# Ledger of designs, part 224: peptides against a protein of PDB entry 2AZE

Target 1, 148 residues: chain A of PDB entry 2AZE
Amino acid sequence: AQECQNLEVERQRRLERIKQKQSQLQELILQQIAFKNLVQRNRHAEQQASRPPPPNSVIHLPFIIVNTSKKTVIDCSISNDKFEYLFNFDNTFEIHDDIEVLKRMGMACGLESGSCSAEDLKMARSLVPKALEPYVTEMAQGTVGGVF
Target 2, 101 residues: chain B of PDB entry 2AZE
Amino acid sequence: GRLEGLTQDLRQLQESEQQLDHLMNICTTQLRLLSEDTDSQRLAYVTCQDLRSIADPAEQMVMVIKAPPETQLQAVDSSENFQISLKSKQGPIDVFLCPEE

## One batch from the design tools (peptide; made by RFdiffusion4, then SolubleMPNN)

Design b1_p30_7_s2 (from b1_p30_7, 14 letters changed)
Fold by OpenDDE base, seed 5:
Structure b1_p30_7_s2 (fold): chain B 148 residues (1-148), chain C 101 residues (1-101), chain A 30 residues (1-30)
Amino acid sequence: as target 1 above (148 residues)
Amino acid sequence: as target 2 above (101 residues)
Amino acid sequence: MTHLHSSDLREKVGEYTAPLTKLKITVKTE
């Protein structure tokens, strides 16, 4: 019947929306873990050194990174108010956001790729509220969305 | 029947979505708390040493871009053109180089 | 518009004060 058809369309719509939210939730969890882990690491390092790092040696979030070969010629045009930048390269480049950098640093404990050791998983769980721990476990096991 | 089954599925999906929303709210709250903590903000940084894991400054030039929210980044990376365009609406953009040493 | 070579960019990483939240940017890849 038409009613069943309508509900079936709605079902598919909801399933897709849930899938999107699952992806968003996973990203939020990874961000939380990465940020907290980064802060913890730096706090420990500064305590051991008994001093903060030199101001010119650190990059505070948020940021993006652009890298290219040192042989690459880069020309940059900047507006007077610095609202606009135009970079021209003579070769390929890479762009990374800060979250990607943190993940590659291991700040997300390998959870982003499901490559958590027992210690990594323990750390990851310790950096989220209790309500999120089961989901972290599911992420580590690759079983997220199993109920759907 | 089919109608009853679909109805039940929709109810279950609604419950699942509500659970996801709740968990997402928890995450968002935690992130906001971190952003409001001045000590956490101060400690939310990476070093050039960290960036070496992404691109070694000995072989790669590493540029750091600090831009306001909603900045538009347009990138062209093809054999014919290599370009990055940044357009901010909320303030100036800062670009720095990570030193190799 | 001011045209600069990459060598004219600041070489210090710098100390920044910014929100912890992820920067929202729109990336267009062509």
Scores: peptide ipSAE 0.019, ipTM 0.846, DockQ to the pose 0.091
Fold by OpenDDE base, seed 4:
Structure b1_p30_7_s2 (fold): chain B 148 residues (1-148), chain C 101 residues (1-101), chain A 30 residues (1-30)
Amino acid sequence: as target 1 above (148 residues)
Amino acid sequence: as target 2 above (101 residues)
Amino acid sequence: MTHLHSSDLREKVGEYTAPLTKLKITVKTE
């Protein structure tokens, strides 16, 4: 029947929207965990050192990273007010945002790949509000999509 | 029948979406709180040693770019063109090289 | 509210005006 067909279309529409929101939520959770974990790490490190690190040795968020071979030649053009930059490379480059850096540092506890140890999962859970803990567990198990 | 099943499914999906919205609100609220916490922001940093997880400065040039929010970024990586373009709307962009050690 | 990460940088530039200053970066390899 046409009515059933319409509802099937709507069902699929909603499923796709939910999928998108799930992805967004997962990213938000990872960002929260990574950020809190980073702050925690640095707090403990500074406490152990009894002082903050040298200012020129750290990079505060936000930032992006561009890396390329040391053999790559880079030409950089900069506007007078430094509002505009143009980089020209003679070879390939990579761009990474700060969140990616944090993930590769393990700040997201391996949750981004569903590769969490028991300790990592415990840490991840401890860094989110109670309401988000079940979702963190699902992320770790890779079963988020199985709820529907 | 099928119609009843579909309507039930849609109700369940609606509930699921509402739950997601709620969780997202919680998460965004937490992030805002973190962004407003001065101590957290002070401690929100990485070192060049940390960046080795991305690229070892001994093997790669590592350039750090700090730009204000809403900065536009365009990157082209093709056989004939390797380019990064940045355009800030809110302030100057800072660029520096991560030391090798 | 402060910016927490660099995701806000993810926007295509579109129109670009050429800057006035130019730097050439050469990295030494050991």
Scores: peptide ipSAE 0.018, ipTM 0.835, DockQ to the pose 0.045; fails the geometry check
Fold by OpenDDE base, seed 2:
Structure b1_p30_7_s2 (fold): chain B 148 residues (1-148), chain C 101 residues (1-101), chain A 30 residues (1-30)
Amino acid sequence: as target 1 above (148 residues)
Amino acid sequence: as target 2 above (101 residues)
Amino acid sequence: MTHLHSSDLREKVGEYTAPLTKLKITVKTE
């Protein structure tokens, strides 16, 4: 029946939207954990050192990382006002955002890859509001997406 | 019947989506709180040592880009052209290299 | 945006917003 067909189309649409939102939520959770963990780490480090790090020794978020082989030749053109940059490479390059850097630093506690130890999971849970703790657990277990 | 079954499924999916929306709102609120906390922002930094987790400066050149909001990044990858173009509308872009040591 | 090898940039066109500072980055490929 036409009515059933319409509902089936809507069902599929909703499933797709839910999938997208699940992905977005997971990323938001990882970001929250990573940022809070980073701040906590740095706070502790500064307390131990009894001083903040030298200003030129740190990179504040946000930032982008571009890396390439040290053998790669790079030509750079910069506008006078520094509003425009043009980089020409003679080989491949990689781009990383700050969130990925934090993940690779372990700031997301391995939650992004489902590689959480018991300690990692404990840390992750401690860095989110109570309402998000069950979802963090699901992420660690790889059980997110049961709606499908 | 079929119609009743589909209707029930849609209701369940709606509830699931509403739950996701709720959790997302909680999460975005937390992120906003972090952005509004001056001390947190002050402490939101990495070191060049941290960047070694991305690429070893001994083998890779690591370039850091600090760009204003709404900066456009255009990249080209081909056998004849490897290029990154940055265009900012809101201010200057800062680029520097992460030292090896 | 996460990790982008130059050869895979074509699939990563879009807008990315930093979660805290709201820095918005638009990635385009040519």
Scores: peptide ipSAE 0.250, ipTM 0.883, DockQ to the pose 0.454; fails the geometry check
Fold by OpenDDE base, seed 1:
Structure b1_p30_7_s2 (fold): chain B 148 residues (1-148), chain C 101 residues (1-101), chain A 30 residues (1-30)
Amino acid sequence: as target 1 above (148 residues)
Amino acid sequence: as target 2 above (101 residues)
Amino acid sequence: MTHLHSSDLREKVGEYTAPLTKLKITVKTE
């Protein structure tokens, strides 16, 4: 009886771990799609313009974004070596990492929210290896969660 | 008996996890290949126009932070305290503002 | 430490770096 109980606990642990890894895989897939889509977009744009954008107009990954009202007063303390920053705001702010920015730009084809058109899904599938295509399809349908 | 059944279930879960790990390895490999491709890295950028779609500089201040790997960011956002702390261990941090226009 | 007011922040050119954010973000709320 005790052994069975221990195995039941282990079973639940493994199920939870699988669930966590599924979440991680979904995020990795979204990152891959977003990155490749971004690169593709920019390559096309530069080809059309026959030159790269001005250097002062682009922000290379990785980065994070902090936004707040223009009325917000910010006091920033910077260490002499620029290893440490301290920002004090007098009002609320938002933080977004680069992946979140790409998602909001539509670079993940709406896959992150399950809001994919047929064209979006086609694009998403084209940006991943064949082995990942079924998983992308499941993500689009919202059917991820089963045990393989 | 029940013991045998549970043991079999655990084996099946292990196989499922292995399949999942395989897919994850494929994905991480693709990301690594992307990071190793110089042209892709050159093209891995967003513009201020892109950022305006996230937060309009006409109404929002959009600050960009570029920091070395493993930089620690601590944020406090409460009614009494609004603070962001950045601590890098590998090099200097760059902070700049996205222009309104 | 150098103190900067929000009005002193300026545009700066983004520096090349490999993709994927490697920042450890900890958000504390009350």
Scores: peptide ipSAE 0.023, ipTM 0.839, DockQ to the pose 0.203

Design b1_p30_7_s3 (from b1_p30_7, 14 letters changed)
Fold by OpenDDE base, seed 4:
Structure b1_p30_7_s3 (fold): chain B 148 residues (1-148), chain C 101 residues (1-101), chain A 30 residues (1-30)
Amino acid sequence: as target 1 above (148 residues)
Amino acid sequence: as target 2 above (101 residues)
Amino acid sequence: MTYLHSSDLAKNVGNYTFPLTKLNITVTTE
């Protein structure tokens, strides 16, 4: 009886750990898809334009975005060496990581929310190694959570 | 009995976790390869048009922050305090403003 | 060099450490 109880505890521990790893893997997959899709988009765009975009018109990864209303008053202090920044706002702000930006751009093909069209799913699958394709499919179907 | 069932479950879970670890390794490797590909990195950018889809510069002030790895960010967004603190250990932090088109 | 992003930063408020890898790419904005 005690042995069974111990094993049940261990089972729950492992299930939780697996769940955590599933989340981590999903994020990694989304990052890969988003990144590759971005590169592909830009490559195609540059080919169509027959030149790269103007240098001052693009922002290369990595970056983060901070946005707030144009009415928001921002006080900024910067150290002399630019190692430290302090921003004080008089109203709410938003922070977006580059990956979030890519997701909102649709670079993750809607996979992050399980809102994939057939074409989106096809694209997503094409941007990952063969071994990851089944997991991408599961993500799209919202069936992630079933243990392998 | 129950003991046998639990033992089998644990074995299956172990196998599942090993599979996850393997997949994660594959994914991490792919990301590494992408980071090492010069052409990919050259093409890894967003435009002002892209940023407008996130926050329209006509209505929002948009700052782009580029910071070295391991830069610390402290953000507070409460009724009485709205603050972002950045502390880099590896180099200067660059902040840009997206122009209004 | 491994390049990894963190999507957690935008999801929460608090203290964070950037886990990203710096790339040697010049970025300029107007």
Scores: peptide ipSAE 0.022, ipTM 0.839, DockQ to the pose 0.088
Fold by OpenDDE base, seed 3:
Structure b1_p30_7_s3 (fold): chain B 148 residues (1-148), chain C 101 residues (1-101), chain A 30 residues (1-30)
Amino acid sequence: as target 1 above (148 residues)
Amino acid sequence: as target 2 above (101 residues)
Amino acid sequence: MTYLHSSDLAKNVGNYTFPLTKLNITVTTE
């Protein structure tokens, strides 16, 4: 009885760990899709323009974005060596990482929200190794974790 | 018996976790390959137009922060205080504004 | 430290390029 109870505890531990890894894997897949899609988009755009964009017109990954109302007053203090910044706002602000920005741009093909059209899903599958395609399909269908 | 059943369940969970680990390794490998590819690095960018699709500068002010790894970001967003503090340990931090047009 | 209003921040982007990697920033909230 005690042995069974010990194994049950271990079972629960492993189930939780698997759940966490599933979330991590999904995020990694989304990142991969988003990055590859972004690169592909930009390559195509530069080919059409027959030139790269001006260097000061683009933001290379990685980055963080802070946004707030244009009416928000922001005071910024910067150390001489630029190692420290202090921003004071008079109203609320938002912080977004680059991955979130890419997702909102549609670079993850709507896979992150389960809002994939047939075309979006096709694109998503094309941007991952074959071994990951089944998992991408499961993500789109919302059936991830069903086998556990 | 129950013991045998639990033992079998644990074996199955182990196999499932190993499969997840394998898939994760594939993903991390792909991301690493992207980071090592010069052309991919060159093309891994967004434009101000992209940012406008996220937060229109006509309505929102958008700041872009480029910081070294291990930079600490401290944020306070409450009725009493609205503040962001950045502290880098490895180099200077760059902050840019996305123009309205 | 140098004090700057938000309007005084640089508007140019892409002056510094990082390799394609996850940005490792420790975020703390109070």
Scores: peptide ipSAE 0.024, ipTM 0.845, DockQ to the pose 0.084
Fold by OpenDDE base, seed 5:
Structure b1_p30_7_s3 (fold): chain B 148 residues (1-148), chain C 101 residues (1-101), chain A 30 residues (1-30)
Amino acid sequence: as target 1 above (148 residues)
Amino acid sequence: as target 2 above (101 residues)
Amino acid sequence: MTYLHSSDLAKNVGNYTFPLTKLNITVTTE
């Protein structure tokens, strides 16, 4: 009885670890899809334009964006070597990382919410190695969460 | 019996975890390849137009932060304090404003 | 260390290409 109880505890521990890894894997897949899709989009756009965009008109990854009301007053302190910044706002602000930006741009094909069309899913599958395609399909269907 | 069943479950879970580890390694490898490919990195950018789709510069001020690896960003958003602190370990931080148009 | 205090930031986005990197972001609210 005690042995069985110990194994049940171990079982729960492993299940939790697997769940965590599933979440991590999903995020990694989304990142991969988003990045590759972005690169593909830009490559195509530049080919169509026959030139790259002006250097100062684009923001290369990685980046973080901070947004706040235009009415928000911001005080910024910067070290002389630009290693340190301090921003003080008089109102609330939002922070978004580049992955979130890409997701909102649709670069993850709606896979992040399981809301992708057949075309979106096709695109998503095309941007990952073959071994990951089944998992992408599961993500699109919202069936991820089971144990292999 | 119960013991045998639990033992089998643990073996199955081990196999599942190994599969996940393998898939994660594949993903990590792909991301690394992207980071090491010069052409991919050249094309890994968003435009101001893209950012406008996320936050309208007509209503929102949008700052872009470019920082080296291991940079720490500490943010406080409370009723009495609204603050962002950045500290880099490897190099200078660049902050830019996105124009409305 | 000397700090510059300003509400003015550069408007022109720099064209710098970096590999995929991670920031350690901590957000606290009250």
Scores: peptide ipSAE 0.021, ipTM 0.840, DockQ to the pose 0.199
Fold by OpenDDE base, seed 2:
Structure b1_p30_7_s3 (fold): chain B 148 residues (1-148), chain C 101 residues (1-101), chain A 30 residues (1-30)
Amino acid sequence: as target 1 above (148 residues)
Amino acid sequence: as target 2 above (101 residues)
Amino acid sequence: MTYLHSSDLAKNVGNYTFPLTKLNITVTTE
């Protein structure tokens, strides 16, 4: 029947929307864990050193990273007001999100790749509100979205 | 029947989506709290040592870009062109290198 | 000055180019 067909279309629409929201939620959780973990790490480090790091020795979020071989020649053109930049490379380059940097630093506890140890999972759970803990567990087990 | 089954499925999916929305609201609230906490923002930094763990300056040139909101980015990485273009609307863009130790 | 979060910046990636008033800096590393 036409009614059933319409509902099946709506069902598929909702499933896709849910998948999108699941991905968004996972990313938000990873960001939260990474940020809190980074802050915690730095707070502890500064306490041990009994001083903050020199201002020019740290890079505050947000930022992006561009890396390329040291052999790569880069021609950079900058506008007078520094509103415009043009970089020309003679070889391939990589761009990294600051969140990606934090993930690679282990700040997300390996949750992003399902490589959480028991200690990593404990840390991850401790950095989110209680309501998010079950979802963190699902992420660690790779079972997110299994009901759909 | 088929209609009843589909109707039930849609109700279950609606409940699932509402749960996701709730969790997302909790998470975004936490992120906003972090952004509003001065001490947390002061401590939200990485060092050049951290960056070396991502791309070692012994082998890679590491460039850091800090750009205002609404900045436009164009990147081309192909066999024929390797280019990055940045255009800000709100203020100057800061670019600097991570020094090698 | 406020900065754009890198995730937000990534969303603004386009395929356009810009005309520039150039201040050329050639970066070569060791």
Scores: peptide ipSAE 0.022, ipTM 0.844, DockQ to the pose 0.052

Design b1_p30_7_s4 (from b1_p30_7, 16 letters changed)
Fold by OpenDDE base, seed 1:
Parts: sequence; structure tokens; C-alpha cells
Structure b1_p30_7_s4 (fold): chain B 148 residues (1-148), chain C 101 residues (1-101), chain A 30 residues (1-30)
Amino acid sequence: as target 1 above (148 residues)
Amino acid sequence: as target 2 above (101 residues)
Amino acid sequence: MTYLKSSDLASLVGEYEEPLTKLKITVTTE
């Protein structure tokens, strides 16, 4: 019947939405872990040094990174008020957001790739509220994707 | 019947989504608390050493872009065109270079 | 042409400072 067909379509719609939210939650968890881990690392480092690093030696979030070969020629046009930038490269470039940088730094404990050691997993769990710990475990095991 | 079964499935999916939303809210709250904590924000930074671990300055030129919220970034990376366009509406954009050493 | 907002690329909002060295590049005016 038409009513059943409509409900089946709705069922698929909801399933897809849930999967999208699962992906979003995983990303949020990774961000939380990465940020807290970064802060913890830097706090410890500053305690060891007994002072904060020089202001011109650190980059505070948020930021993005653009990298390219040192051989790449870059032409840049900048508006007089610096509101607009146009970069033209003669070769490929890469863009990384700050979260990706943190992940590559290991701040997410390898959870993003399911490559957590036992110690990494313990650290990751310690950086999230209790309610999120089971999900962190599932991410580490690669078992995320089910429906609650 | 089939209709009743589908209806029940949808109710169960709704409950599942609600549980998921709850977890997302918890996570979002934690991120908000972190962003509102002055000390945490002071410590939310990376160093040149960190950036060198991402891309070797000996081989790669590494630029850092600090832009106001809602800045538009347009990137084209194709065989015919390699371009990045930045357009800010709320203030100037700053671009920095990570030194090799 | 697809545009990404900086808010979509950066997760934590921090203070703007003068880190490292400002990029010295050849600026062309068009």
C-alpha cells in the first residue's frame, strides 16, 4: 500500500540521518579529545619551563594551514585593507584545518584511524565524560555504525 | 501487519536518534565549556615544532592563516588552476610563515 | 565554485596574536 511505501521511504531517510549524526558525533568526540589533550600537553610543558612560550612562537586556534613545495611559485594579490587575498600557485597545494593538524600531531590518540594503543585508549577515555566512553571504545574497535 | 511493523520501526529509530542527540549535546557542551575557559584558550596553541611535524619546512613552505569568523575560503586545485581566495567580512586576514628552524 | 567558511574549518575560537613571522611575498595588484 501507498502508506507502507511512504513509511519505508521515511525509514530510510531516518536511517541515513542517524548515520550522518553518528559521523558528526565521532568528529565532535575527536575534537574534544584533541583539544583537551593539546591543552593538557601545553600546560605540562609550561610547568616544566616555568613560563609560557614566547608569544611569537605559538599559534592559537583557530587557524588553517596551507603548504606547498618550496619550489612552488606563488603570486599573491592583497586588497589594501587585507580583507581579500588571492593566491595563485603554479603547482598543487594542501590545506589543513586546525583539527586535522591536531590529529596528525597525535592529539586524538590515534582514535581517528582506530590505531589506539591501550595507553592511547585510556587517555582518550579520560578526556571525555562518562557517557561518551562507550562510544570512544567503539571507535577504537571500529564497531561504530549500529543503531541504538 | 506490515503497517504496524513499519510504525514500530520508526518509533525505535526515533528513540535511537534521541539517544544520539543526547550524546551530541553532551559533547557540544564540553566543547563550549572549553571554548569559554580563558585558561584553556590560552593553552590552545601549536608551535613551530608541531607544524614541522606536519610538513617539513626544508621541503615545504608552510603558511598559517588567521582569519576572522565567517571568512570565505575558495580553493581550486586542478591541473589547470591552483588558487586560493580569501574574503573576509569582519576584519583583516593575517598570513604567517613557519620558519625552517 | 564552493566556498568554505572559516568557522567550518576551525573548531575552537581563540585570540588572535602575532605568531611567528609574517609572510613576505610578492604582492601583485590586479
Scores: peptide ipSAE 0.019, ipTM 0.834, DockQ to the pose 0.049
Fold by OpenDDE base, seed 2:
Structure b1_p30_7_s4 (fold): chain B 148 residues (1-148), chain C 101 residues (1-101), chain A 30 residues (1-30)
Amino acid sequence: as target 1 above (148 residues)
Amino acid sequence: as target 2 above (101 residues)
Amino acid sequence: MTYLKSSDLASLVGEYEEPLTKLKITVTTE
């Protein structure tokens, strides 16, 4: 009885660990798709334009975004060496990392929310190694986690 | 019996975790390859038009922050305090504004 | 397919003084 109880505890521990890894894998897959999709888009765009964009017209990853109402007053303190910044806002703000930006741009093909069209899913699958394609399909269907 | 059943469950979970580990290794390898590819990194950028699709500059002020790795970010968003603190240890922080047009 | 056009970004620049330079940013809308 005690042995069985110990194994049940271990079972639960492993289930939780698997759940964590599933979440991590999903995020990694989304990142991969988003990055490759972004690169592909930009490569094609530059080819069509016959030149790269001006250096100061683009922001390379990594970055973060801070947005707030245009009515928000921001006081910014900057150290002389630019190693330290302090922003004080008089109202609420939002912070987004680059991955979130890419997702909202649609670079992850809607896979992050399981809102993939047939074309979106096709694109997503094309941007990952064959071994990951089944998992991409599961993500699109919302069936990840069936191992539990 | 119960013991045999639990033992079998644990074996199955172990196999599942091993499969996940394998897939994660494949995925991280792909990401590393992307990070090491000069052409890919050159093309890993967003434009102001992209940023406008996330937060409309007509209504929102959009700042882009590029900070070195290990930069400390502290954010407070409460009714009494709205603050962002950035402290870099590895280099200067660059802040950009996304123009409306 | 449609492609995005590049738009210039403006750096946040000020006159830096130790220990900190304070900048007040007010964005106005039309």
Scores: peptide ipSAE 0.021, ipTM 0.836, DockQ to the pose 0.028; fails the geometry check
Fold by OpenDDE base, seed 5:
Structure b1_p30_7_s4 (fold): chain B 148 residues (1-148), chain C 101 residues (1-101), chain A 30 residues (1-30)
Amino acid sequence: as target 1 above (148 residues)
Amino acid sequence: as target 2 above (101 residues)
Amino acid sequence: MTYLKSSDLASLVGEYEEPLTKLKITVTTE
């Protein structure tokens, strides 16, 4: 029936939208955990040192990282107003945004890959509001993807 | 029948999406609070040591890019061309190297 | 346009304090 067909199309549309939102939510959770964990780490470190780090020794968010072999030749062209940069490499390079860097630093507690230890999971849960804790648990178990 | 089943499924999906939206709103709220907190922003940094854990300057050149919001980055990484283009409309871009020490 | 070698980038002065934001990234491969 046409009515059933219309509803089936709508059902599929909603399922896809939910799937997309689930992915977005997971990323938002990881960002929250990573950011809070980073701030917590740095706060603790500064308290222990009784001073902040030298200004030029740290990089504040946001940023991106580009890495390549030390042997790679890089030519850079910069506009006078620094609004435009052009980098030419003679070999391959990698680009990482700040969130990816934080994840690789372990700031997301391994939750991004479902590789959380018990301690990591405890930390991750402690860095989110109560309402998000069940979802964090599901992420750690790799069971996210179902319909609520 | 099938119609009744589909109708029920749609209602359930609607409820699920609403729950999902609620959780997302909680997350975005938390992130906004962090972005508005001066102390958090002051502490939102990585060190060169952190960056070395990602790509060791002993083997890799590590470049840091600080750019205004909505800066466009175009990267070409192929066997014949290796290029990064940065274009900002909202201010200057800063690029620098992370030292080995 | 100003042309710099990779070794010259270390001498550039940058700003390290900015609010959270996103870059629009496009990656193209052959």
Scores: peptide ipSAE 0.020, ipTM 0.839, DockQ to the pose 0.195
Fold by OpenDDE base, seed 3:
Structure b1_p30_7_s4 (fold): chain B 148 residues (1-148), chain C 101 residues (1-101), chain A 30 residues (1-30)
Amino acid sequence: as target 1 above (148 residues)
Amino acid sequence: as target 2 above (101 residues)
Amino acid sequence: MTYLKSSDLASLVGEYEEPLTKLKITVTTE
């Protein structure tokens, strides 16, 4: 029947939307964990050193990273007002946002790749509100998709 | 019947989506709180040592870009063209290099 | 525009400033 077909189309639409929202939620959770973990790490480090680091020794979020081989030749053109930059490379390069950097630093506790130790998972859970803890556990186990 | 089954499925999916929306709202709230907390923002930084852990300056040149919101980044990475173009509309762009030591 | 080689990029280094808001970048590839 046409009515059933219409509902099946709607069902599929909702399933896809839910899948997208699951991905978005996972990213938001990872960001939250990474940020809070970074902050607590730095707070502890500054307490141990009894001073903040020199201003020119740290990079505050947000930022992006561009890396390439040290052998890569880079030509750079900058507008007078510094509103425009043009970089030309003679070889391949990589671009990373700050969240990816934090993940690679382990600030997301390996949750992004499902490589959490028991201690990593404990840390991750401690950095989110209680309502999010079950989802963090599911992410670590790779069972988020099984909920629907 | 089939119609009743589909109707029930849609109701369940709606509830599931509402749960996701609720969790997402919790997350966005937490992130907003972090952005509004001056102490947290002061502590939201990485060091050159951190950058060395992801790309060793002994082998890689590491460039840090600080740009205003709504900055446009155009990247071309092909065998015949390797280029990055940055265009800001809201202020100057700052570029820094991570030293080897 | 000012043209700089890779050896001159170090001259661009300055003090980092705290941003007012989260960075939003639009990435395009040609």
Scores: peptide ipSAE 0.020, ipTM 0.837, DockQ to the pose 0.096

